# Designs tried in a protein design run: peptides against a protein of PDB entry 4XPM. Part 29

Target 1, 160 residues: chain A of PDB entry 4XPM
Amino acid sequence: VMLHSKNVKGFLENTLKPYDLHSVDFKTSSLQSSMIITATNGGILSYATSNNDVPKNSINEINSVNNLKMMSLLIKDKWSEDENDTEEQHSNSCYPVEIDSFKTKIYTYEMEDLHTCVAQIPNSDLLLLFIAEGSFPYGLLVIKIERAMRELTDLFGYKL
Target 2, 67 residues: chain B of PDB entry 4XPM
Amino acid sequence: DIKGTIAFDTHGNVIESTGVGSQRIEDIGDLSKVTLDAEGFAQVQGDSLLVHLYKRNDITLAVYTSA

## One batch from the design tools (peptide; aimed at target 1 D20 S23 V24)

Design b2_p17_8_s3 (made by RFdiffusion4, then SolubleMPNN; from b2_p17_8, 7 letters changed)
Fold by OpenDDE base, seed 1:
Structure b2_p17_8_s3 (fold): chain B 160 residues (1-160), chain C 67 residues (1-67), chain A 17 residues (1-17)
Amino acid sequence: as target 1 above (160 residues)
Amino acid sequence: as target 2 above (67 residues)
Amino acid sequence: SLDEFIKEGLEAIEKKF
């Protein structure tokens, strides 16, 4: 089974939704962006972004896409470095997780005033990347991305 | 009687916070070191509030009350 | 779920203390 590009885009768009708890009065903002990128060069395969008030093909849209490309590359580079650094893998910013017997790691990174987290889709050449405002707590961001990856089983083992 | 809450993970990162808990994120450092009983509970006297702790499945919930 | 955990925790704390 293979996920079509339209299905992946729809999935990423769905991840943008705020996290709304009902047991307590707590609700987050929407994610700023959600992306699937290549672990090799940080290329964006699919993405979704909030603030869709930007006209299509406008200069503002181009700038926003370029910004995403820059962020994805920077995060990929940081991820690559950490994957080759034993100390970083034991830091507070690394969450080893297991999904369906597949091991992966979730990393949290602060990008200026933004909160981000990235994780390798199990046994694949792909990374899932969430970008949120600084008000989005890291612990919740980790939970969110882990649960999202559990729904991407079709991409497990995907090689470029 | 609940004045606020904080939920945090084993890394000390916030999952959620409400009320006075949102203003006391720095408490996580100390709260994470509290020894819980066999059922996963603890009670800690804070500044002027009482903190009730409950931990299960690697998530700790802290509830701030006046008594 | 997370919401269920928080709900259970609140109830458990209320019962415990």
Scores: peptide ipSAE 0.770, ipTM 0.951, DockQ to the pose 0.905
OpenDDE base, seeds 2, 3, 4, 5: peptide ipSAE 0.770, 0.769, 0.769, 0.770; ipTM 0.951, 0.951, 0.951, 0.951

Design b2_p17_8_s4 (made by RFdiffusion4, then SolubleMPNN; from b2_p17_8, 7 letters changed)
Fold by OpenDDE base, seed 2:
Structure b2_p17_8_s4 (fold): chain B 160 residues (1-160), chain C 67 residues (1-67), chain A 17 residues (1-17)
Amino acid sequence: as target 1 above (160 residues)
Amino acid sequence: as target 2 above (67 residues)
Amino acid sequence: SLDEFIKEGLEAIRKKF
């Protein structure tokens, strides 16, 4: 009933795929990264990245992983601050959503030139985090992460 | 005769944009304030283009046409 | 879906105007 690490990794990898509309000529880039991190420490439990062309255990890979760790920590910190800030929760950067009677919030954050969004997996100690290029529209990013969370019901209520 | 589109949410954030719509993201501010009819439609005269609005389920679709 | 919405919206607008 619980998602194994392999299953989670595969799930995250699938979220990287571009959003391709057919009703109109619109297609996004792939997500740069997709992660499940802890809400407590910002630790990465699982991640996927579109930058898979880096040799394993190379300096570049280490640097890229370290960059992900840094971003996850920064976003977790911002999320934590916003969760304790009524004003931020009522800003246009916060989307209250309800999934299967569970309430959560999706936050959008600009991280340097990247577009990010993060949401607490309902009633859990986990955050789902998407990182995309600046060309990825926030409105679509929010829709994307909401739809993704709806597929992670096995992680609802997960406590560390 | 569609020259472009913009879809945006209630927060004014873009969902998608195509054609001339991609160059007119700034229109969202004004478009979001347009009063829609009971069916969720509106028509707005632009500078050189006509904008047709349709809103349903908290998503607004703007379609730009020459006429 | 989003794609379905846009498709329906385009058609709805076509009929409306």
Scores: peptide ipSAE 0.773, ipTM 0.951, DockQ to the pose 0.903
OpenDDE base, seeds 1, 3, 4, 5: peptide ipSAE 0.773, 0.772, 0.772, 0.773; ipTM 0.951, 0.951, 0.951, 0.951

## One batch from the design tools (peptide; aimed at target 1 L3 F11 D154)

Design b2_p18_1 (made by RFdiffusion4)
Pose (drawn by RFdiffusion4):
Structure b2_p18_1 (pose): chain A 143 residues (1-50, 63-86, 92-160), chain B 67 residues (1-67), chain P 18 residues (1-18)
Amino acid sequence: VMLHSKNVKGFLENTLKPYDLHSVDFKTSSLQSSMIITATNGGILSYATSNSVNNLKMMSLLIKDKWSEDENDTNSCYPVEIDSFKTKIYTYEMEDLHTCVAQIPNSDLLLLFIAEGSFPYGLLVIKIERAMRELTDLFGYKL
Amino acid sequence: as target 2 above (67 residues)
Amino acid sequence: PRDIPLSDITRTEPLTFN
């Protein structure tokens, strides 16, 4: 099994869109970046930006390790369930940036959102949880 | 009139904020400790501003008005 | 009272193949 590079890239581009509410006068900026990376090496499989390529590789590996350390050390952590599949959503403050990371369930892949410091964490967590519901094709993807 | 809003989750993280809500994000620590009535409502205040609370689906809404 | 909107992120194309 392999990834359909173009469609995953298109999916990540879609995850970039900002929230724009009219019920209250509230709007976010779009995500700084959205990436799927390996839980193993932190290598980037696909990404979308709304800063530079060099900067994403560094952040990705860093969050992979932070996630790896938290995932087995016996911040915010949100246990989630999707169609009886379990995963966890972590938030990490990356300098002035807000990030969310979660393992795609039963997969060797992580989904990572990078947003500005003005993007509320609780909202970033909802965005990534719903986005993961669209990634059932990637559940169980093993390297 | 509504002077501001804050919506926050069970971890106390913000989902959105407007008006004076964005200036009073620190209120969440107290607000999240408020025990709501049987229907999910409460009213509290730190100063001249009245905070109306409503919680459903693990999301608390706080709106700020005058007392 | 009101509800917070859910994310409208959607997908129609496959992400994997053999």

Design b2_p18_1_s1 (made by RFdiffusion4, then SolubleMPNN; from b2_p18_1, 10 letters changed)
Fold by OpenDDE base, seed 4:
Structure b2_p18_1_s1 (fold): chain B 160 residues (1-160), chain C 67 residues (1-67), chain A 18 residues (1-18)
Amino acid sequence: as target 1 above (160 residues)
Amino acid sequence: as target 2 above (67 residues)
Amino acid sequence: MFEFPEPDISRTEPLVYE
């Protein structure tokens, strides 16, 4: 079983779109980045970024990807640590959720001025990772990633 | 008239905010301690504003109105 | 009473193939 890279990329790109509540004056920024990474190594399998101004195959793109690699690794390490820490799993930064009878956890992490959240795709070796600006509310970020994971049933149980 | 809103979850994290609510995120700490009635409603007087609290499906909406 | 709309996530084509 292999990932359909184009479709995964397209999905992640769609998650970047801002939330716009038309009934009230509320609209978020786009996500900075959306990624699927490995739970074992923090390696990026697929990613999308809202910064489309970077020329393809340029040094700036390489640096941007390297930055994402660094962030993904840091978040993966923190996630892995928390998954082995009962206290952290009961903190305000952990949201236990159930999707179609599959249990997982959503963690929120502040990285500098960025708001991030990460969750293991149920029964898989994969993590879904959202990175947003500090203006993106954590509560909404959690809801967003939960809803996104509901659309990733194809990846449930995916093993590397 | 509504002056603003704050929606927050059971962890005290913001979901959305508008108007004066966007400038009063710190109120969540106190608002989260308010006892709601059986239907998930409460009212709290704060300075010159009245806060109407509604809770449903683990989301609390605080609506700020005048006097 | 209030209703808080959920964020929409666009559905995509299948993500996995054999």
Scores: peptide ipSAE 0.275, ipTM 0.887, DockQ to the pose 0.825
OpenDDE base, seeds 1, 2, 3, 5: peptide ipSAE 0.061, 0.043, 0.031, 0.035; ipTM 0.868, 0.864, 0.858, 0.793

Design b2_p18_1_s2 (made by RFdiffusion4, then SolubleMPNN; from b2_p18_1, 10 letters changed)
Fold by OpenDDE base, seed 4:
Structure b2_p18_1_s2 (fold): chain B 160 residues (1-160), chain C 67 residues (1-67), chain A 18 residues (1-18)
Amino acid sequence: as target 1 above (160 residues)
Amino acid sequence: as target 2 above (67 residues)
Amino acid sequence: MFEFPESDISRTKPLVYE
């Protein structure tokens, strides 16, 4: 399976959109970032951010990307640790889920004032990572990433 | 009238919050311990508010109203 | 008497990912 960069980028950009719960008059903010990273070393394969005001190839863009790299690496490291920790897998920060008969886990992590959520794309070497503001409820973030994962079936089983 | 709401999952994590519910996320700890009836309903008296609990599909909705 | 919302919070309209 080949990663189509343009299509993946577009997908991630769409995940940034707010979650609007019309039934209860609740709307989230946009995600700060959405990324597909490697489970092995936390390398960013694709990403989207809500801040589009930064000119491309600018120093500010480089710095922002570097920040994303740092966050992705930190979250990957924590994820890797938890994947080898039975206690953490049974904590309230872990959601075992099944998507089309494929099992994966969704983890929620607080990073500074941000709410993050990460999940391994089933049977793959890839992680989907959402970063949101603290106002984005964890429970809803989990629902969001689960639903997003269902749209990434082409990446199931993807190996680096 | 509804003063606010909190929806939370089985992990106690927030799904949504509105009104006074947004300022009472800490109530989830206590609300999660409330025994619901066979229909997934309960009422709990708060400070000055009455909390109506509804649980369906592992999601608990707390509706805050005046007592 | 309050009624539980007709729609489940977990079953709200999903975002479309294109």
Scores: peptide ipSAE 0.010, ipTM 0.625, DockQ to the pose 0.107
OpenDDE base, seeds 1, 2, 3, 5: peptide ipSAE 0.008, 0.009, 0.009, 0.009; ipTM 0.620, 0.653, 0.676, 0.636; seed 2 fails the geometry check

Design b2_p18_1_s3 (made by RFdiffusion4, then SolubleMPNN; from b2_p18_1, 10 letters changed)
Fold by OpenDDE base, seed 2:
Structure b2_p18_1_s3 (fold): chain B 160 residues (1-160), chain C 67 residues (1-67), chain A 18 residues (1-18)
Amino acid sequence: as target 1 above (160 residues)
Amino acid sequence: as target 2 above (67 residues)
Amino acid sequence: MFDFPEPDISRSEPLVYE
């Protein structure tokens, strides 16, 4: 199975949009980044960022990409550790969820002042990763990533 | 009459907050312990505010109003 | 009763080549 890179990128870009709760006067900021990374080594398969003002091939663009690579690797490592730690899986930072009879876990991780959320795409070698500002509530971030995961059924079972 | 709101999940993590609720996130610890009725409702008085609790589908909404 | 609307993250494009 081959990923449709353009469509994956487009989807991730769409996830960046802020969450607007109509029941109350509450609206989030846009996600800083949205990524699909490998569960094996944290490699980035696709990503989207809200900061589109950086010129391509500029030093700032390179630095930003490098930062994403670093964060993805760190989060992958933490995720891997937690997947092998029963205690961590029962912590308040872990949300077991089921999508169409497929089980996965959503983890929340603080990365400096950023709120991050990661989840394995069911039965796949892929992780979906959201990075948001600290003002983005974790509870809502979890909801957002769960809903996003439901839209990634094409990637369920994807193996590298 | 609404002074603010807090919505939180079963893990005690914030989903949203508005008004005075944004300044009372620490209330979640206590609010999560409140016994709700069969319909998922409760009222708790605190200081000069009344808190209306609604729980549905594992999400709790606290609405702060004047007492 | 209260409602939390779902975010608009739906898609229609295929994510894989078949």
Scores: peptide ipSAE 0.447, ipTM 0.892, DockQ to the pose 0.789
OpenDDE base, seeds 1, 3, 4, 5: peptide ipSAE 0.443, 0.424, 0.445, 0.447; ipTM 0.892, 0.890, 0.894, 0.895

Design b2_p18_1_s4 (made by RFdiffusion4, then SolubleMPNN; from b2_p18_1, 11 letters changed)
Fold by OpenDDE base, seed 5:
Structure b2_p18_1_s4 (fold): chain B 160 residues (1-160), chain C 67 residues (1-67), chain A 18 residues (1-18)
Amino acid sequence: as target 1 above (160 residues)
Amino acid sequence: as target 2 above (67 residues)
Amino acid sequence: MFDFPEPDISRSKPLVYE
């Protein structure tokens, strides 16, 4: 399977959209970032960020991209540790899920004032990573990433 | 006469909150222990508010009312 | 992404929790 950059980028951009729950007076902010990273070294294969007024190629933009690289690496490291720790897999921060016949786990991680969640795309060397503000509930974040992964079946089993 | 709501998952994590529910996230610990009926419903009273619990598809909705 | 029907307040008797 070949990873098509335009298709993946467009998908990630779409995941940034906020949830507006019409049944109750509740609306989230947009995700700050959505990324596909490698499970091996935390390298970013594709990413999307919320629109901002940062000038293109400015020092602030460079810092923003570098920050994403740092966060992806840190989360990958924590994920890797947890995948080798039975106790962590049974904590409230770990959600075992099954998509079709494929099993994976969703982890929630606090990073400074941000709420993050990460999940291995089933049977692949890839991780899907969402980064949101602290006001974004973890339970809703988990539901969001699970539903997003259901749209990435073409990446199931993807090996580097 | 809804004063607020909390929705939470089987791990006790918040899915959404509104009104007074947003200020009572700590109630989830106690609410998660309440025995629901066969249809997934219960009512519990705490302080000045009555809490109506509804569980559906592994999500619990707590609705806060004055009575 | 999830939708509950209108709550039925006429359900079970309230239990006191403190």
Scores: peptide ipSAE 0.081, ipTM 0.796, DockQ to the pose 0.018
OpenDDE base, seeds 1, 2, 3, 4: peptide ipSAE 0.020, 0.067, 0.028, 0.016; ipTM 0.787, 0.785, 0.810, 0.765

Design b2_p18_2 (made by RFdiffusion4)
Pose (drawn by RFdiffusion4):
Structure b2_p18_2 (pose): chain A 143 residues (1-50, 63-86, 92-160), chain B 67 residues (1-67), chain P 18 residues (1-18)
Amino acid sequence: VMLHSKNVKGFLENTLKPYDLHSVDFKTSSLQSSMIITATNGGILSYATSNSVNNLKMMSLLIKDKWSEDENDTNSCYPVEIDSFKTKIYTYEMEDLHTCVAQIPNSDLLLLFIAEGSFPYGLLVIKIERAMRELTDLFGYKL
Amino acid sequence: as target 2 above (67 residues)
Amino acid sequence: FLKPNNNIDLSVPFEYPF
């Protein structure tokens, strides 16, 4: 199996949209970036930006390792279940940026959101959990 | 009138904040320790501002008004 | 080729009773 590059890219572009609430006077900025990366090497398979390409490669590998260290060392961590599939959502403060990362269930891929420091973590976690519900086609994707 | 709001999750992370809510994010540590009534309500205050709490679906809503 | 669903849910996760 292989990834449909254009569709995955379109998916990530859609995950960039900000929240804009009217019930209370609240709005976020859009995500700085959204990426799917390998859990193995931290290599980027696809990305979307609303900062530079060089800067994304560095942060991706860094979060891959931080996630890798946390995933087997016997911050916030949210256990989640999607259609009986399990994964975990981690938050990482990357300098002044807020990030969320989660392994796409049973896959060798990680989904990574990068947002400004003003983007609330709790909201970033909900955004990535719902976004992962749209990625069932990638569950079990093995390298 | 409503002077501000904060919504936060069970880890104490913020989902949204407005008004004085954005200036009082530090309140979450105390607010998250409040034990709610059987229906999920509570009222507490740190100062002249009254905090109305309601929790459902692992999300706590705190609204700030005057007492 | 694998094609994910593009229906991203950005609904408000809670409601205010006040």

Design b2_p18_2_s1 (made by RFdiffusion4, then SolubleMPNN; from b2_p18_2, 5 letters changed)
Fold by OpenDDE base, seed 5:
Structure b2_p18_2_s1 (fold): chain B 160 residues (1-160), chain C 67 residues (1-67), chain A 18 residues (1-18)
Amino acid sequence: as target 1 above (160 residues)
Amino acid sequence: as target 2 above (67 residues)
Amino acid sequence: MLKPSNNIDWSAPFESPF
């Protein structure tokens, strides 16, 4: 399996799009960030953010990227702890799912005023991570990441 | 005559909410305990509102209407 | 506290969010 940066980046950008339920008066905000990170050390392999208006190489861009790095590391650490804790895997913050006979888990984590969810890409060393505002419902976030995971079958089994 | 809605999953987490439902997320605890019929439907009365419950594909939709 | 109703109205609208 070969990772192509442009293709992965484009995929993550597409996941940022909000849900707009036309039949009812409900619309979400865009995701703040969407990332693929390593399960080993929380390193960012690819990312997308809704803040596209930040000038490149500006102090604001640097701070934004550094913030993403910190958040990814913190979530990776919590995820790693939970994967080694049977009790945490039975909490309401853990969603066991099966995609094409591959098993994985989706975790939801609150980070300050943000809603996050993370899932290991099945049988891989990679995690998919969504970060959204607090107004984005956790249940919808879980559905979103599960559906996104189904589009990443080429990364199933990817080892570093 | 719909006053609002709440959709939630089997973990009690919100999927979507509208109208008065957005102000009554705390109702999920009670709504999740309601026994549904064989087709996944139920109705419950709460204060001045009637709640219509529909469950399909592990998603429960609560529709709030006038009593 | 919510109380069960003994009458199910099948005319009530149901629309799946997905």
Scores: peptide ipSAE 0.021, ipTM 0.737, DockQ to the pose 0.031
OpenDDE base, seeds 1, 2, 3, 4: peptide ipSAE 0.015, 0.017, 0.016, 0.016; ipTM 0.725, 0.689, 0.588, 0.757; seed 1 fails the geometry check

Design b2_p18_2_s2 (made by RFdiffusion4, then SolubleMPNN; from b2_p18_2, 6 letters changed)
Fold by OpenDDE base, seed 3:
Structure b2_p18_2_s2 (fold): chain B 160 residues (1-160), chain C 67 residues (1-67), chain A 18 residues (1-18)
Amino acid sequence: as target 1 above (160 residues)
Amino acid sequence: as target 2 above (67 residues)
Amino acid sequence: MLKPSLNIDYSEPFESPF
């Protein structure tokens, strides 16, 4: 069963929420952005952003979307390189995981002052991408994205 | 996936606990000895559970999940 | 008894062209 675009957007919006550890002292910031992109071209299929006080269809929104497009392309390119590099796959920034008998890898990338995390949706042509502030620990990002992917079983095996 | 949590201060005093963490207060002695990474994060194996540690501002939070 | 795991470096530097 394939998720409708509407459902995917809602899912991504939910992933923006801080990682709730039931303690205000350790509550993270919201994700800056959450995206599903193509592994082939880095094209954005769906996205969500936090603290977006920008009116829809405004020039500022267009500029912000263009920025997301650029970041997604760069991260996809880096991910593609790492998937073809044995050394990078054995680095401490690569986390092999198994979800419902499907294998995938989670990568963490530091992009400027931002913390990013990306993972291929198992057996699919899609990547799930989280972008957070530098205050969001990578370890928690990895946990967050793994848990998020467990809710995307409908996209497992999705081919373009 | 979180089975429970426990937060404690530098003296090992419980600040809060939830779920299985409420029955694991005795773990504080061992958890307080764990070396954390540059971000104040670590993982510890315990029984069939994985404990995620995060320390900030002299408070340590332990999150219990399945291994 | 709890067994500590090895510390993991969670970051992989990616210098953007910006």
Scores: peptide ipSAE 0.027, ipTM 0.709, DockQ to the pose 0.019
OpenDDE base, seeds 1, 2, 4, 5: peptide ipSAE 0.024, 0.020, 0.015, 0.019; ipTM 0.666, 0.636, 0.637, 0.638

Design b2_p18_2_s3 (made by RFdiffusion4, then SolubleMPNN; from b2_p18_2, 6 letters changed; failed a check: too like the target's own chain)
Amino acid sequence: MLKPSLNIDWSEPFESPF

Design b2_p18_2_s4 (made by RFdiffusion4, then SolubleMPNN; from b2_p18_2, 6 letters changed)
Fold by OpenDDE base, seed 2:
Structure b2_p18_2_s4 (fold): chain B 160 residues (1-160), chain C 67 residues (1-67), chain A 18 residues (1-18)
Amino acid sequence: as target 1 above (160 residues)
Amino acid sequence: as target 2 above (67 residues)
Amino acid sequence: MLKPSNNIDWSEPFTSPF
């Protein structure tokens, strides 16, 4: 499996889009960030952010990227801990799911005032990570990331 | 008349909310404990509101209507 | 630093939300 950076980034950018549920008067904000990170060290392989208006090479961009790096590392660490903790896997913050006969877990974490959701891409060394504002419901975030992972079947089994 | 809705999952997390439902997210804890019939339906009478519960495919929809 | 998203206690007796 070859990771095509442009294609992956485009995918992640698409995940940023808000959900507009037409059946009811409900609309979400955009995700703040969508990332594919390594499960090993939390390194960012690809990312998309809603704050694309930041001038390139600006200090604001650097700070933003640094924040993403920090968050990804923290979430990876927490995820890693939970993957080794049976009790955490049975908490309401863990959603065991099966996609095309592949099992994975979706975790929801509160990070300050942000809602985050992370899941290992099935049988891979990769994590898909969504970061949203607190107004983004966790339940919907879980649905969103599950559906997103279903579109990443090419990455299933990807090993570093 | 529908006054609002809350959809939540089996973990008690909100999926969506509208109207008065958005103001009643705290109800999920209690609503999740309501016994549903074989069709996944229940009604809970409130003060001025009637809550219609529908569960399908592990998603529960609470619809708030006038009593 | 990271917290679970929810901590719903299902063991509590049902009380009417109204």
Scores: peptide ipSAE 0.032, ipTM 0.801, DockQ to the pose 0.030
OpenDDE base, seeds 1, 3, 4, 5: peptide ipSAE 0.027, 0.027, 0.026, 0.026; ipTM 0.801, 0.798, 0.812, 0.810; seed 4 fails the geometry check

Design b2_p18_3 (made by RFdiffusion4)
Pose (drawn by RFdiffusion4):
Structure b2_p18_3 (pose): chain A 143 residues (1-50, 63-86, 92-160), chain B 67 residues (1-67), chain P 18 residues (1-18)
Amino acid sequence: VMLHSKNVKGFLENTLKPYDLHSVDFKTSSLQSSMIITATNGGILSYATSNSVNNLKMMSLLIKDKWSEDENDTNSCYPVEIDSFKTKIYTYEMEDLHTCVAQIPNSDLLLLFIAEGSFPYGLLVIKIERAMRELTDLFGYKL
Amino acid sequence: as target 2 above (67 residues)
Amino acid sequence: VLSPTGVPDLSNPVPTYP
């Protein structure tokens, strides 16, 4: 199996949209970036930006390792279940940026959201959990 | 009148904030320790501002008004 | 070829105070 590069790219572009609430006067900026990366090498398979390409490669590898260290050392961590599939969502403060990372269930891929420091973590976690529900085609994707 | 709001999750992380809510994010540590009534309501205050709490679906809503 | 064309849900998760 292989990834449909254009449609995954389009998916990530869609995950960039900000929240804009009217019930209370609240709105976020859009995500700084959204990426799917390998859990193995931290290599980027696809990304979307709303800063530079060079900067994304560094952050991606860093979050891959931080996630890797947390995932087997016997911050916030949210256990989640999607259609009986389990994964975990981690938050990482990357300098002044807020990030969420989660392994796509049973896959060798991670989904990574990068937002400004003003983007509330709890909201970033909800955004990535719901976004993962749209990625059933990638569950079990093995390298 | 409503002077502000904060919504936060069970880990104490913020989902949203407005008004004085954005200036009082530190209140969450105390607010998250409040035990709610059987229907998920509570009222507490740190100062002249009254905090109305309601929790459902692992999300707590705090709204700030005067007392 | 795996093609995730879904659109994430951006609805408000915060409860309404009665």

Design b2_p18_3_s1 (made by RFdiffusion4, then SolubleMPNN; from b2_p18_3, 6 letters changed)
Fold by OpenDDE base, seed 5:
Structure b2_p18_3_s1 (fold): chain B 160 residues (1-160), chain C 67 residues (1-67), chain A 18 residues (1-18)
Amino acid sequence: as target 1 above (160 residues)
Amino acid sequence: as target 2 above (67 residues)
Amino acid sequence: MLAPTGVPDLSDPRPVMP
């Protein structure tokens, strides 16, 4: 299995789109960030952000990337702790799911004023991470990330 | 953002409640009558709060927010 | 407390940052 950076980048950009409930007058904001990171070190393999107002290679872009690196590392560390804690795995912020007979767990975390959710791509060394504003309901984040992972079946079982 | 929650079953029994939801158990009567979409979602205005409804299987979760 | 049943429990997300 090979990661195709361009294809993955495009996928992550698409996940930034709001969750739109067509049956009711409800539409979320766009995600702030969407990332695929390593479960081992929290390193960013690919990312997308809604803040595209900064020129490439500018100091502001560098600062933004550095912030993403910090957030990804913090969430990876918390995720790793929870994966080694039976009580945390049975908390109300952990959601076991099954996709095509592959099992994984979705975790919701609060990061300052941001809403985040993270899930291990089934049987892989990769995590999918969504970061959204506080106005984005956690429940919808969970559903969004579950549905998104169904599009990443080629990455199931991916090992570094 | 979240002010409280209520989770209830198809019979209206409270499974759990938190925050402002603990003081609004009587809302279950009205919430149980709300028509949900095919994905089990709906929104309802309750007083000055917005209620987000999520249903899957036999469990309904009501999330109270300011907006 | 409510266990995961396919409906997200939004009552207490875990904090990464205080």
Scores: peptide ipSAE 0.076, ipTM 0.665, DockQ to the pose 0.029
OpenDDE base, seeds 1, 2, 3, 4: peptide ipSAE 0.037, 0.030, 0.036, 0.048; ipTM 0.609, 0.669, 0.648, 0.547

